# Designs tried in a protein design run: peptides against a protein of PDB entry 6UG1. Part 20

Target 1, 304 residues: chain A of PDB entry 6UG1
Amino acid sequence: SNEERKRRKYFHMLYLVCLMVHGFIRNEWINSKRLSRKLSNLVPEKVFELLHPQKDEELPLRSTRKLLDGLKKCMELWQKHWKITKKYDNVGLYMRTWKEIEMSANNKRKFKTLKRSDFLRAVSKGHGDPDISVQGFVAMLRACNVNARLIMSCQPPDFTNMKIDTSLNGNNAYKDMVKYPIFWCEVWDKFSKKWITVDPVNLKTIEQVRLHSKLAPKGVACCERNMLRYVIAYDRKYGCRDVTRRYAQWMNSKVRKRRITKDDFGEKWFRKVITALHHRKRTKIDDYEDQYFFQRDESEGIPD
Target 2, 301 residues: chain A of PDB entry 6UG1 as posed
Amino acid sequence: SNEERKRRKYFHMLYLVCLMVHGFIRNEWINSKRLSRKLSNLVPEKVFELLHPQKDEELPLRSTRKLLDGLKKCMELWQKHWKITKKYDNEGLYMRTWKEIEMSANNKRKFKTLKRSDFLRAVSKGHGDPDISVQGFVAMLRACNVNARLIMSCQPPDFTNMKIDTSLNAYKDMVKYPIFWCEVWDKFSKKWITVDPVNLKTIEQVRLHSKLAPKGVACCERNMLRYVIAYDRKYGCRDVTRRYAQWMNSKVRKRRITKDDFGEKWFRKVITALHHRKRTKIDDYEDQYFFRRDESEGIPD

## One batch from the design tools (peptide; aimed at target 1 K272 L277)

Design b2_p13_4_s3 (made by RFdiffusion4, then SolubleMPNN; from b2_p13_4 with E8K E11A V13L)
Fold by OpenDDE base, seed 1:
Structure b2_p13_4_s3 (fold): chain B 304 residues (1-304), chain A 13 residues (1-13)
Amino acid sequence: as target 1 above (304 residues)
Amino acid sequence: SLEEELEKILAEL
């Protein structure tokens, strides 16, 4: 019905705001000065020097290579720190079906909210789910004065799915759900003027994204609970930016059709949400990023 | 506040 379409759109918007606020709160928690002091001690001086290479005036690529090597060593150090990777409770922050949402409304399950103190303890001990682990890795890089962003792939329910029953056949293994991350890291490369993508936990990869990322979900089973639609970046200065364009190969042809921003009302509304979560002034880094997104939109073109 | 801006956004839903 038209009513069910309106209800699903509304619930998608509400759920998206809740997810984006969750990302903002986690980004604030990883800025903890107490946590920063503990995590900086995990990084030896030699690795710190690689994270902060001098500018090579002859070949700036040499400086980028040192930074990449430093980030690789930081991932290895993080793996040694992290002792226990917990499974997600249920589906974590992966996408729920409409049926799962309706069933959850009937079952007054007390969601255990993780407190800030418990999060800081979990990161400090190296005990938690993959999201806590990624968030802790971003905190470690920030403790080393690296300009690291927390990235969140927000998974609101699919308002474009108008099926009455959207129950996934019970065979969608936890393995397919967690094949791609919901949280990852980006690091600013001041030499190339680009963001470097870092997944320290799931795929354990470092990327300089050109046309596509390895972090973008591929295959039907993986996309059922992880649909790339809203990739939000949270920086150390409480900036909030939509970086979906970096990870979407087909932003205009495929991804836009699944976003609230497919129409002018949704675009204006989503811009208000981003603005409310963006607590810093614009910088030259934002100019370089917007120029890159513009070039990516021009190169994709308008789908015929 | 962030809360006030969120309330405005939620009122526009």
Scores: peptide ipSAE 0.201, ipTM 0.855, DockQ to the pose 0.698
OpenDDE base, seeds 2, 3, 4, 5: peptide ipSAE 0.031, 0.031, 0.034, 0.123; ipTM 0.708, 0.743, 0.754, 0.827

Design b2_p13_4_s4 (made by RFdiffusion4, then SolubleMPNN; from b2_p13_4 with E8K E11S V13L)
Fold by OpenDDE base, seed 1:
Structure b2_p13_4_s4 (fold): chain B 304 residues (1-304), chain A 13 residues (1-13)
Amino acid sequence: as target 1 above (304 residues)
Amino acid sequence: SLEEELEKILSEL
């Protein structure tokens, strides 16, 4: 019905705001001075020097290579620190079906909200789910004065799915759901003027995204609970930016059709949400990023 | 505040 379409659109928007606020709050917790002091001690001086290479005036690529090597060593150090990876409770922050949402409304399950103190303890001990682990890795890089941002792939329910029953026929193996991350890291490369993508926990990969990312979900089973639509970046200065364009190969042809921003009302509304969560002034880093997104939009073209 | 901006955004839903 038209009313069910409106209800699903409304609930998608509400759910998206809640997810984006969750990302904002986790980003504030990462900025904990107490946590920073503890996590900086995990990084030896030699690794710190690799994270802060001098500018090679002859070949700037040498400086980028040192940074990449430093980030690789930080991932290895993080794996040694992280002792216990917990499974998600149910589906974590992966995408729920409409049926699962309706069933959860009837079952007043007391969701245990993780407190800030419990999060800081979890990161400090190396005990938690993959999201806590990624968030802790971003905290460690920030403790080393690296311009690292938290990335969140927001998974609101699919308002474009108008099926009455959206139940997944099979228990999609927990493995297919968690094949791709919901949270990851980006690091600013001051030499190449680009963001470096870092997944320290799931795929354990570092990439310089050109046309596509390894972190973009592929295959039907993986996309059922992880649909790339809203990739939000949270920086150390409480900046909030939509970086979906980096990870979406087919932003215009495929991804836009699944976003609230498919129409002018949704675009204006989503811009208000981003603005409310963006607590810093614009920088030259934002100019380089916007130029990259523009070039990616021109290169994709308008879908026929 | 963030809360006030969120309330405005939610009122437009």
Scores: peptide ipSAE 0.062, ipTM 0.797, DockQ to the pose 0.771
OpenDDE base, seeds 2, 3, 4, 5: peptide ipSAE 0.040, 0.060, 0.045, 0.058; ipTM 0.776, 0.794, 0.787, 0.794

Design b2_p13_5 (made by RFdiffusion4)
Pose (drawn by RFdiffusion4):
Structure b2_p13_5 (pose): chain A 301 residues (1-169, 173-304), chain P 13 residues (1-13)
Amino acid sequence: as target 2 above (301 residues)
Amino acid sequence: LTEELEEILEEAE
């Protein structure tokens, strides 16, 4: 019914707001001073110097390379620090079906509250699922004074799914691509470097294509790329989906609430509500990348 | 922030 269609659109907006805000608060917890000081001693002087390379006037590229080596070394040592990698209970933060949600609302059960202290204890011990692991990785980079963003692919239920049944054909297929990952700024190449230290264990300087965007019909059942939100040290919140969307204006726009005007205005209201800093020059360099990327997409196939 | 988000949702509703 048209009524159920409207409810799905609203609940989608509601769940999306909650997800984005959780990203905002979790990013705050990541900045915890007490935790940062402990995680900093995990980084040797050699790697620390690689994470803060000297300006190389003749060839800025060498500085970028040193940072990549440093990022690689950090990924490695984080693989060692993280001793216990849990499985997501049930579905984690991956996209759920309308049926699954209706049923979760029905069954109230018992839910162990988490809070901030428990999160900190888990990152210091090295005990958690991949979301906790990557988030802790970002906290470590920040304790070393690197401009690290937390990236979250918000996976609200699909408001474009009109079906009354909503059934699907696997765990391994869900976890193929991450919900959380990291970005680090390169002041020499003036670009954001994408880092996934937990799932794909890769570092990529995304230009026009990214390894992180999910592919194949089976994998996209639980992970439909729509809202890639970046949170930074100074409490910025930016929609970074353009970096990770091969067909943004075609394929992805149909799945976002921003397809109509009311939707874009509303979404902007939330981003602004979550962006608690003023514009820097880096924001401009990023907008320039997005503009060029937006103009190079062209006609679809 | 909570009040602002509630107002945004009320407008959407």

Design b2_p13_5_s1 (made by RFdiffusion4, then SolubleMPNN; from b2_p13_5, 5 letters changed)
Fold by OpenDDE base, seed 1:
Structure b2_p13_5_s1 (fold): chain B 304 residues (1-304), chain A 13 residues (1-13)
Amino acid sequence: as target 1 above (304 residues)
Amino acid sequence: LEEELKKILEEFK
């Protein structure tokens, strides 16, 4: 019905706000001064120097290469620190079906909320799920004065799916779900004036995204619980930005149709949500990023 | 709808 379409759209919007607020709260927690002091001790001086290379005036690419090597060594150090990777409880922050949402509402299950103290302990011990591990890695880079963002791929239920039964039947559903991350890192490269993408936990990759990311879900089975729609960046100064354009090859033709921003009402609403979570002034870094997104929109063209 | 979601966002801050 038209009413059920409105209900699913409303519930998608509410769920998206809750996810974006969750990302904001986790981004605040990883700014903990107590955690920063502990995590800075994991990074040797030689690795710190690689994270902060001098500007090579002859070839700026040499400075970028040092930064990339420093980030690689930080990923290795992080793997040594992280002792226990827990499986997600159920589907974690991956996308739920409409049937799973209805069943969860009926069961009044007490959701165990992770407290700030428990999170800080988990990161300090190296014991937790992959999301806690990525968030801790961002905290370690920030402890080394690196301009690192926490990235969250928000997975609200698909309001474009009007099927009554959306149950997923499959023994490999968990493996396909966790094939691509929900959380990752971006690091600002001051030499190339670009964001470097870092997945320290899942794919263990560092990339400079041009047209395609390795972190973008591929294949029907992976996209059932991980649809690239809302990739939100949280910086160390409590900035909040939509960076979906970086990771979406087909933003205009495919991704936009599955976003709340497909219509003017949804665009205005989503902009208000971003503005409410954005707690810093605009910087020259935002100008370079917006210029890159503009060039990516022009290069994709208008879908026929 | 926008005002309700704004109130929810404010309660979580």
Scores: peptide ipSAE 0.034, ipTM 0.705, DockQ to the pose 0.122
OpenDDE base, seeds 2, 3, 4, 5: peptide ipSAE 0.027, 0.028, 0.032, 0.029; ipTM 0.724, 0.718, 0.725, 0.722; seed 5 fails the geometry check

Design b2_p13_5_s2 (made by RFdiffusion4, then SolubleMPNN; from b2_p13_5, 5 letters changed)
Fold by OpenDDE base, seed 5:
Structure b2_p13_5_s2 (fold): chain B 304 residues (1-304), chain A 13 residues (1-13)
Amino acid sequence: as target 1 above (304 residues)
Amino acid sequence: LEKELQEILKEFE
């Protein structure tokens, strides 16, 4: 019905705001001075020097290569620190079906909300789910004065799915779900004027995204609980930016149709949410990023 | 922030 379409759109927007606020709060928690002092001790001086290379004026690519080597060594150090990776409770922050939402409304399942103190303890001990691990890795890079962003792929329920029964049939549903991350890291390369993508936990990869990312979900089974629609970046200065364009190959033709921003009303609303979560002034880094997004929109072309 | 988010949510009620 038209009423059920409106209800699903409303619930999608509410759920999206809750996810974006969750990302904002986790980004504040990883800025903890107490945590920063502990995590800086995990990084040897030689690795710190690689994270802060001198500008090679003759060949800026040499400086980028040192930074990439430093980030690789940081991923290895992080794997040594992290002792216990817990499975997600149910589906974690992956996408729920409409049926699961309706059933969950009837079941007062006490979501054990992790307190700030418990989060800081979990990161410090190296015990937690993959999301806590990624968030802790971003905290370690920030402790080393690296301009690292927390990235969150927000997974609100699909308001474009009007099926009554959205039950997922499959024995391997968890393995397919966790194949791609929900949280990752980006690091600013001041030499190339680009963001470097870092997944320290799931795929254990570093990439300079041009047209395609390894972190973008591929295949029907993986996309059931992880649809690339809202990739939000949280920086160390409490900036909030939509970076979906980096990771979406087909932003205009495919991704936009599954976003609230498909219409003018949804675009204006989503811009208000981003503005409310963006607590810093614009910088030259934002100008370089917007220029890159513009070039990506031109290169994709207008969808037929 | 919480007040602004509540206002944003009220625009859809």
Scores: peptide ipSAE 0.028, ipTM 0.724, DockQ to the pose 0.822
OpenDDE base, seeds 1, 2, 3, 4: peptide ipSAE 0.028, 0.028, 0.028, 0.028; ipTM 0.701, 0.720, 0.731, 0.724

Design b2_p13_5_s3 (made by RFdiffusion4, then SolubleMPNN; from b2_p13_5, 5 letters changed)
Fold by OpenDDE base, seed 4:
Formats: C-alpha cells, sequence, structure tokens
Structure b2_p13_5_s3 (fold): chain B 304 residues (1-304), chain A 13 residues (1-13)
C-alpha cells in the first residue's frame, strides 16, 4: 500500500539517524585520552616516523609510500594486540529484514548496550567484535597523531523493498554476512591530497581508491545484509561527512535509487542530519575530497 | 545534538 511505503520510508530514516548517532558516539569514545595513552605504546618510534614522513619535494610519492608502509606495520601491530574476535550477536549492525524488525519490536529484549567503560576495556584488552576492533585501530592511529577517520557503512532496512515477507530464504551463513566490513578506517595522505582506505580486521587491506574499492560488497548473498548506501566518515575533530561516492562505483545509476536522497525532500533531510552531526568548520581537506567526488560524478555520467 | 536530532525526527511525523 501507499501507507506501508510511507511507513517503511519513515522507519528507514529513523533507523538511519540512530545508526549515524551510534557512529558519532563511537567516534567520541575512541578519542578517549586514557585509551590514547595505552594504544600509543603499541607503536614503536620507527613506525611512528613512517606515519609522519617528511615531504619529499622531488617525489611526493616516496612520502606516500612511507605512510603506506607505516599503516601496514600498524595493521600488523594491531593483529598482535587483538586477542579475541567475538562473533556478532545476531546480525550486529548489518541490515535487518522488515520481518526481523517487526519480530524484534515485539521482543523487549534488553539489548545490553555496551557502556563506554566496557568499550574502552574491550579495546585495551584486545577482546571484542570486529567493529570494536576497527574502532580501536582508529584510536591507535589517532594516538599516533594520524588524521584517521572512522568509516561506517550504515545499514538501515531497505525502504525500496516492498515485499511483505522479506525473510531471507537462504542459510545466509554468518560467513556471507561478514565477508565485507561495516566499519573501516580512512587516513589522510597530505602528500597526494587523498584519503587512504584501511580495513585492518576483515580484508586486512590498504587501498588508494580511484574508481572501485574491495570493501564494496559484491554478490547477491553478501548484499542481502550489506548494501553500500550510506558510508559516513567521522573524523578526530567530530566532522561528519558522506563519503559514499568514494566506495560506490555506480552512485548515480544504482546506489542513489536505494537512498533517501533519491528525491529533493530526502536530500534536504539527509543534509540536516549530516549538519547536526558535523561539529567542525570546513577545511581544505574537505575541498580536495569534494573535488574528488565531483570528478567521480562527472566520470560516471548521468544514467541513461 | 539529541534535541536537534529529535527535531529532525519530529519534522517527519
Amino acid sequence: as target 1 above (304 residues)
Amino acid sequence: LEEELQKILEEFK
């Protein structure tokens, strides 16, 4: 019905705000001074120097290579720190079906919300789910004065799915769900004027995304609980930015149709949400990023 | 932030 379409759109918007606020809160928690002091001790001086290379005036690419090597070594150090990767409870922050949402509304299951103290302890011990691990990795890089962003792929229920029964027919093995991450890291490369993508936990990869990312879900089974639609970046200064364009190869042709921003009303609303979560002034880094997104939009073209 | 987010949600009721 038209009413059910409105209800699903509204619930998608509410759920998206809750996810984006969750990302914001986790981004505040990883700025903990107590955690920073503990995690800085994991990074040897030689690795710290690689994270902060001098600008090579002859070949700026040499400085980028040092930074990439430093990030690789940080990823290796993080694997040594992290002792226990817990499975997600149920589906974690992966996408729920409409049926699962309706069933969960009836079950007043007290979700044990992870308290800030418990999060900080989990990161410090190296015990937690993959999201906590990624968030802790971002905290370690920030402890080394690296301009690292927490990236969250927000997975609100698909308001474009108008099926009554949205139960997943398959044994969507936990393996297919977790094949691609929900959280990852970006690091600012001041030499190339680009964000470097780092997945320290899931794919264990470092990328300089040009046209496509390995972190973008591929295949039907993986996309059922992980649809690339809202990739939100939270920086160390409490900036909040939509970075979906980086990771979406087909933003205009495919991704936009699955976003609330498909219409002017949804675009205006989503801008209000981003603005409410964006607690810093604009910088030249944002200008370089917006220029990159513009070039990506021009290169994709308007879908026929 | 919570008040601003609540206002944003109320605009859709």
Scores: peptide ipSAE 0.033, ipTM 0.721, DockQ to the pose 0.774
OpenDDE base, seeds 1, 2, 3, 5: peptide ipSAE 0.028, 0.024, 0.031, 0.026; ipTM 0.715, 0.702, 0.736, 0.696

Design b2_p13_5_s4 (made by RFdiffusion4, then SolubleMPNN; from b2_p13_5, 5 letters changed)
Fold by OpenDDE base, seed 3:
Structure b2_p13_5_s4 (fold): chain B 304 residues (1-304), chain A 13 residues (1-13)
Amino acid sequence: as target 1 above (304 residues)
Amino acid sequence: LEEELQAILKEFE
């Protein structure tokens, strides 16, 4: 019905705000001075120097290569620090079906919310789910004065799915769900004027995204609980930016149709949400990023 | 719907 369409759109919007606020709160928690002091001790001086290379005036690419090597070594150090990766309770922050949402509304599950103190302890000990691990990795890079962003792929229920029963067909193994991350890192390369993508936990990869990322979900089974629609970046200065364009190869042709921003009302609303979560002034880094997004929109073209 | 969503946003400002 038209009413059920409105209901699903509303619930998608509400759920998206809750997810984006969750990302904001986690980004604040990883700025903890107490955590920063502990995590800086995990990074040897030689690795710190690689994270902060001098500008090579002859070949700036040499400086980028040092930064990439430093980030690789930081991923290796992080793997040594992280002792216990907990499985998600149920589906974590992966996408729920409409049926699962309706069933969860009827069953008042006491969600044990992780307190800030418990989060800081979990990161310090290296014990937690993959999301806590990624968030802790971003905290370690920030402790080393690296301009690292927390990236969150927000997974609200699909308001474009109008099926009555939205049960997933078959045993979507936990493995298929977690094949692609929900959280990752970006690092600013001041030499190339680009963001470097870092997945320290799931795929254990470093990318300089051009047209597509390995972090973008591929295949039907993986996309059922992880649809790339809202990739939000949280920086160390409490900036909030939509960076979906970086990771979406087909933003205009495919991804936009699955976003609330498909219409002018949804675009204006989503811009208000981003503005409410963006607690810093614009910088030259934002100008370089917006220029990159513009070039990506021009290169994709308008879908026929 | 717009008023409700604006109210939700104001709780986070």
Scores: peptide ipSAE 0.028, ipTM 0.677, DockQ to the pose 0.129
OpenDDE base, seeds 1, 2, 4, 5: peptide ipSAE 0.025, 0.025, 0.028, 0.026; ipTM 0.683, 0.715, 0.709, 0.701

Design b2_p13_6 (made by RFdiffusion4)
Pose (drawn by RFdiffusion4):
Structure b2_p13_6 (pose): chain A 301 residues (1-169, 173-304), chain P 13 residues (1-13)
Amino acid sequence: as target 2 above (301 residues)
Amino acid sequence: MSEELESALEEAE
């Protein structure tokens, strides 16, 4: 019914707001001073110097390379620090079906509250699922004074799914791509470097294509790329989906609430509500990348 | 922040 259609659109907006706010608060917890000081001693002087390379006037590229080596070394040592990698209970934060949600609302059960202290304890011990692990990785980079963003792919239920049944054909298929990952600024190449230290264990300077965007019909059942939100050290919140969307104006726009005007205005209202800093020059360099990327997409196939 | 988010949801309703 058109009524159920409207409810799905609203609940989608509601769940999306909650997800994005959780990203905002989790990013706050990541900045915890007490935790940062402990995680900093995990980084040797050699690697620390690689994470803060000297300006190389003749060839800025060498500085970028040193940072990449540093990022690689950090990924490696984080693989060692993280001793226990749990499985997501049930579905984690991956996209759920309308049927699954209706049924979760029906069954209330008992839910162990988490809070901030328990999160900190888990990151310091090295116990957690991949989301906690990548988030902790970002906290470590920040304790070393690198401009690290936390990236979250918000996976609200699909408001474009009109079906009354909503059934699907696997765990391994869900976890192929991450919900959380990291970006780090390169002041030499003036670009954001994408880092996934937990799932794909890769570092990529995304230009026009990214390894992180999910592919194949089976894998996209639980991970439909729509809202890629970046949170930074100074409490910025930016929609970074353009970097990770091969067909943004075609394929992805149909799945986002921003396809109509009311949707874009509403979404902007939330982003602004979550962006608690003023514009820096880096924001301009990023907008320039996005503009060029937006103009290079062209006609679809 | 809280008032802005509440207002955004009220507009959606």

Design b2_p13_6_s1 (made by RFdiffusion4, then SolubleMPNN; from b2_p13_6, 6 letters changed)
Fold by OpenDDE base, seed 2:
Structure b2_p13_6_s1 (fold): chain B 304 residues (1-304), chain A 13 residues (1-13)
Amino acid sequence: as target 1 above (304 residues)
Amino acid sequence: MEKELEEVLKEWE
């Protein structure tokens, strides 16, 4: 019905706000001064120097290569720090079906909310789920004065799915769900004027995204619980930016149709949510990023 | 370490 379509759209919007606020709160928690002091001690001076290379005026690419090597070594150090990777409780922050949502509404399931103190202890001990591990990695980079963003792929229920039964076939193994991350890192490369993508936990990869990301979910089974629609960046200064364009090959043709921003009302609403979570002034980094997104939109074209 | 943080922070101001 039209009513069910409206209900699913509104529930998607509410769920998206809750996810974006969750990302904002986790981004605040990883700015903990106590955590920063503890995590900086994990990074040797030689690795710190690689994270802060001098500008090579002859070949700026050499400076980028040093930064990339430093980030690789940081991932290796992080793996040594991290002792226990817990499985997610149920589906974690991966996408739920409408049936799962309805069943969860009927069941007064007290979600055990992780407290800030428990999060800081988990990161400090190297014990937690993959999301906590990624968030801790961003905290370690920030402790080393690296301009690192927390990236969150927000997975609200698919309001474009109008099926009554949205049950997933029971064969969607936990492995297919967790094949691609929900959280990752971006690091600003001041030499190339680009964000470097870092997945320290799941795929253990560093990439300079041009057109395609390895972190973009591929295949039907993986996309059922991880649809790339809302990739939100949270920086050290409490900036909040939609960076979906970086990771979406087909933003205009495919991704936009599955976003609340497909219509003018949804676009205006989503901009209000971003603005409410964006607690810093605009910078030149934002200008370079917006220019990159513009070039990506022009290169994709508008689908006929 | 502190000076480098201030420089990185100035890129965000």
Scores: peptide ipSAE 0.135, ipTM 0.785, DockQ to the pose 0.022
OpenDDE base, seeds 1, 3, 4, 5: peptide ipSAE 0.017, 0.014, 0.005, 0.015; ipTM 0.568, 0.521, 0.471, 0.533

Design b2_p13_6_s2 (made by RFdiffusion4, then SolubleMPNN; from b2_p13_6, 6 letters changed)
Fold by OpenDDE base, seed 3:
Structure b2_p13_6_s2 (fold): chain B 304 residues (1-304), chain A 13 residues (1-13)
Amino acid sequence: as target 1 above (304 residues)
Amino acid sequence: MEEELEEVIKEWE
């Protein structure tokens, strides 16, 4: 019905705001001065020097290569620090079906909300789910004065799915769900004027995204709970930016149709949510990023 | 305005 379509759109919007606020709160928690002092001690001086290379005026690419080597070594150090990767409780922050949402409304499950103190302890000990691990890795890079963003792929329920029963086929193994991350890192490369994508936990990869990312979900089974629609970046200065364009190969043709921003009302609403979570002034880094997004929109073209 | 932008950039570099 038209009423059910309106209801699903409303629940999608509400759920999206809750997820974006969750990302904001986690980004604040990883800025903890107490955590920073502990995590900086994990990074040897030689690795710190690689994270902060001198500008090579002859070949700026040499400086980028040092930064990439530093980030690789930081991933290796993080693997040594992280002792216990817990499974998610149920599906974590992966996408729920409409049926699962209806069933959860009936079951007053006490969501065991992780407190800030418990989070800081989990990161410090290296014990937690993959999201806590990624968030801790971003905290370690920030403790080394690296301009590292927390990236969150927000997974609200699909308001474009109008099926009554949205039950997943029971064979969707936990393994297929976690094949692609929900949280990852981006690092600013001041030499190339680009963001570097870092997944320290799931794929254990570093990439400079051009046209496609390895972190973009591929295949039916993994896309059921991980649909790339809202990739939000949270920086160390409490910036909040939509970076979906980086990771979406087909932003205009495919991804836009699955976003609340498909219509002018949804675009204006979503812009207000981003603005409410963005607590810093604009920088030249934002200008370089917006120029990159513009070039990506031109290169994709208008969907036929 | 440019100087304030450069200071904000230096905080991010």
Scores: peptide ipSAE 0.014, ipTM 0.465, DockQ to the pose 0.022
OpenDDE base, seeds 1, 2, 4, 5: peptide ipSAE 0.006, 0.005, 0.006, 0.008; ipTM 0.515, 0.503, 0.502, 0.466

Design b2_p13_6_s3 (made by RFdiffusion4, then SolubleMPNN; from b2_p13_6, 7 letters changed)
Fold by OpenDDE base, seed 4:
Structure b2_p13_6_s3 (fold): chain B 304 residues (1-304), chain A 13 residues (1-13)
Amino acid sequence: as target 1 above (304 residues)
Amino acid sequence: MKEVLEEVIKEWE
């Protein structure tokens, strides 16, 4: 019905805000001074120097290569720190079906909300789910004064799915769900004026995304619980930015149709949500990023 | 943050 379409749209919007607020709160928690002091001790001086290379005036690419090597070594150090990767409870922050949402509304299961103290302890011990591990990695980089962003791929229920039964065929193995991450890291490269993508936990990869990312879900089974629609970046200064354009090869042709921003109302609303979560002034880094997104929109073209 | 949620909820009521 038209009413059910409206209901699913509004519920999607509410769920999206809750996810974006969750990302914001986790971004505050990883700024903990106590955690920072502990995690900085994991990074040897030689690795710290690689994270902060001097500008090579002859070949700025040499400075970028040092930063990339430093980030690789940080990823290796993080693997040594992290002792226990817990499975997600149920589906974690992966996309739920409409049926799962309706069933969960009836079950007053007190989700034990992870307290800030428990999160800090989990990161500090190296014990937790993959999301906690990624968030801890971002905290370690921030402890080394690296401009690292927490990236969250927000997975609200698909409001474009109007099927009554949205039950996934029970064979979606946990392995297919977790094949691609929900959380990752970006690091600002001041030499190339670009964000470097780092997945320290899932794919264990470092990318300089041009047109496509390995972190973008591919294949039907993986996309059922992980649809690239809302990739939100949280920086160390409490900036909040939509960075979906970086990771979406087909933003205009495919991704936009699955976003609330497909219409003017949704675009205005989503801009208000971003603005409300964005607690810093604009910087030249934002200008370089917006220029990159503009060039990506021009290069994709308008879908026919 | 509460204010943001409240503003977003008020636009839907």
Scores: peptide ipSAE 0.027, ipTM 0.661, DockQ to the pose 0.522
OpenDDE base, seeds 1, 2, 3, 5: peptide ipSAE 0.019, 0.019, 0.017, 0.025; ipTM 0.623, 0.655, 0.648, 0.648; seed 2 fails the geometry check

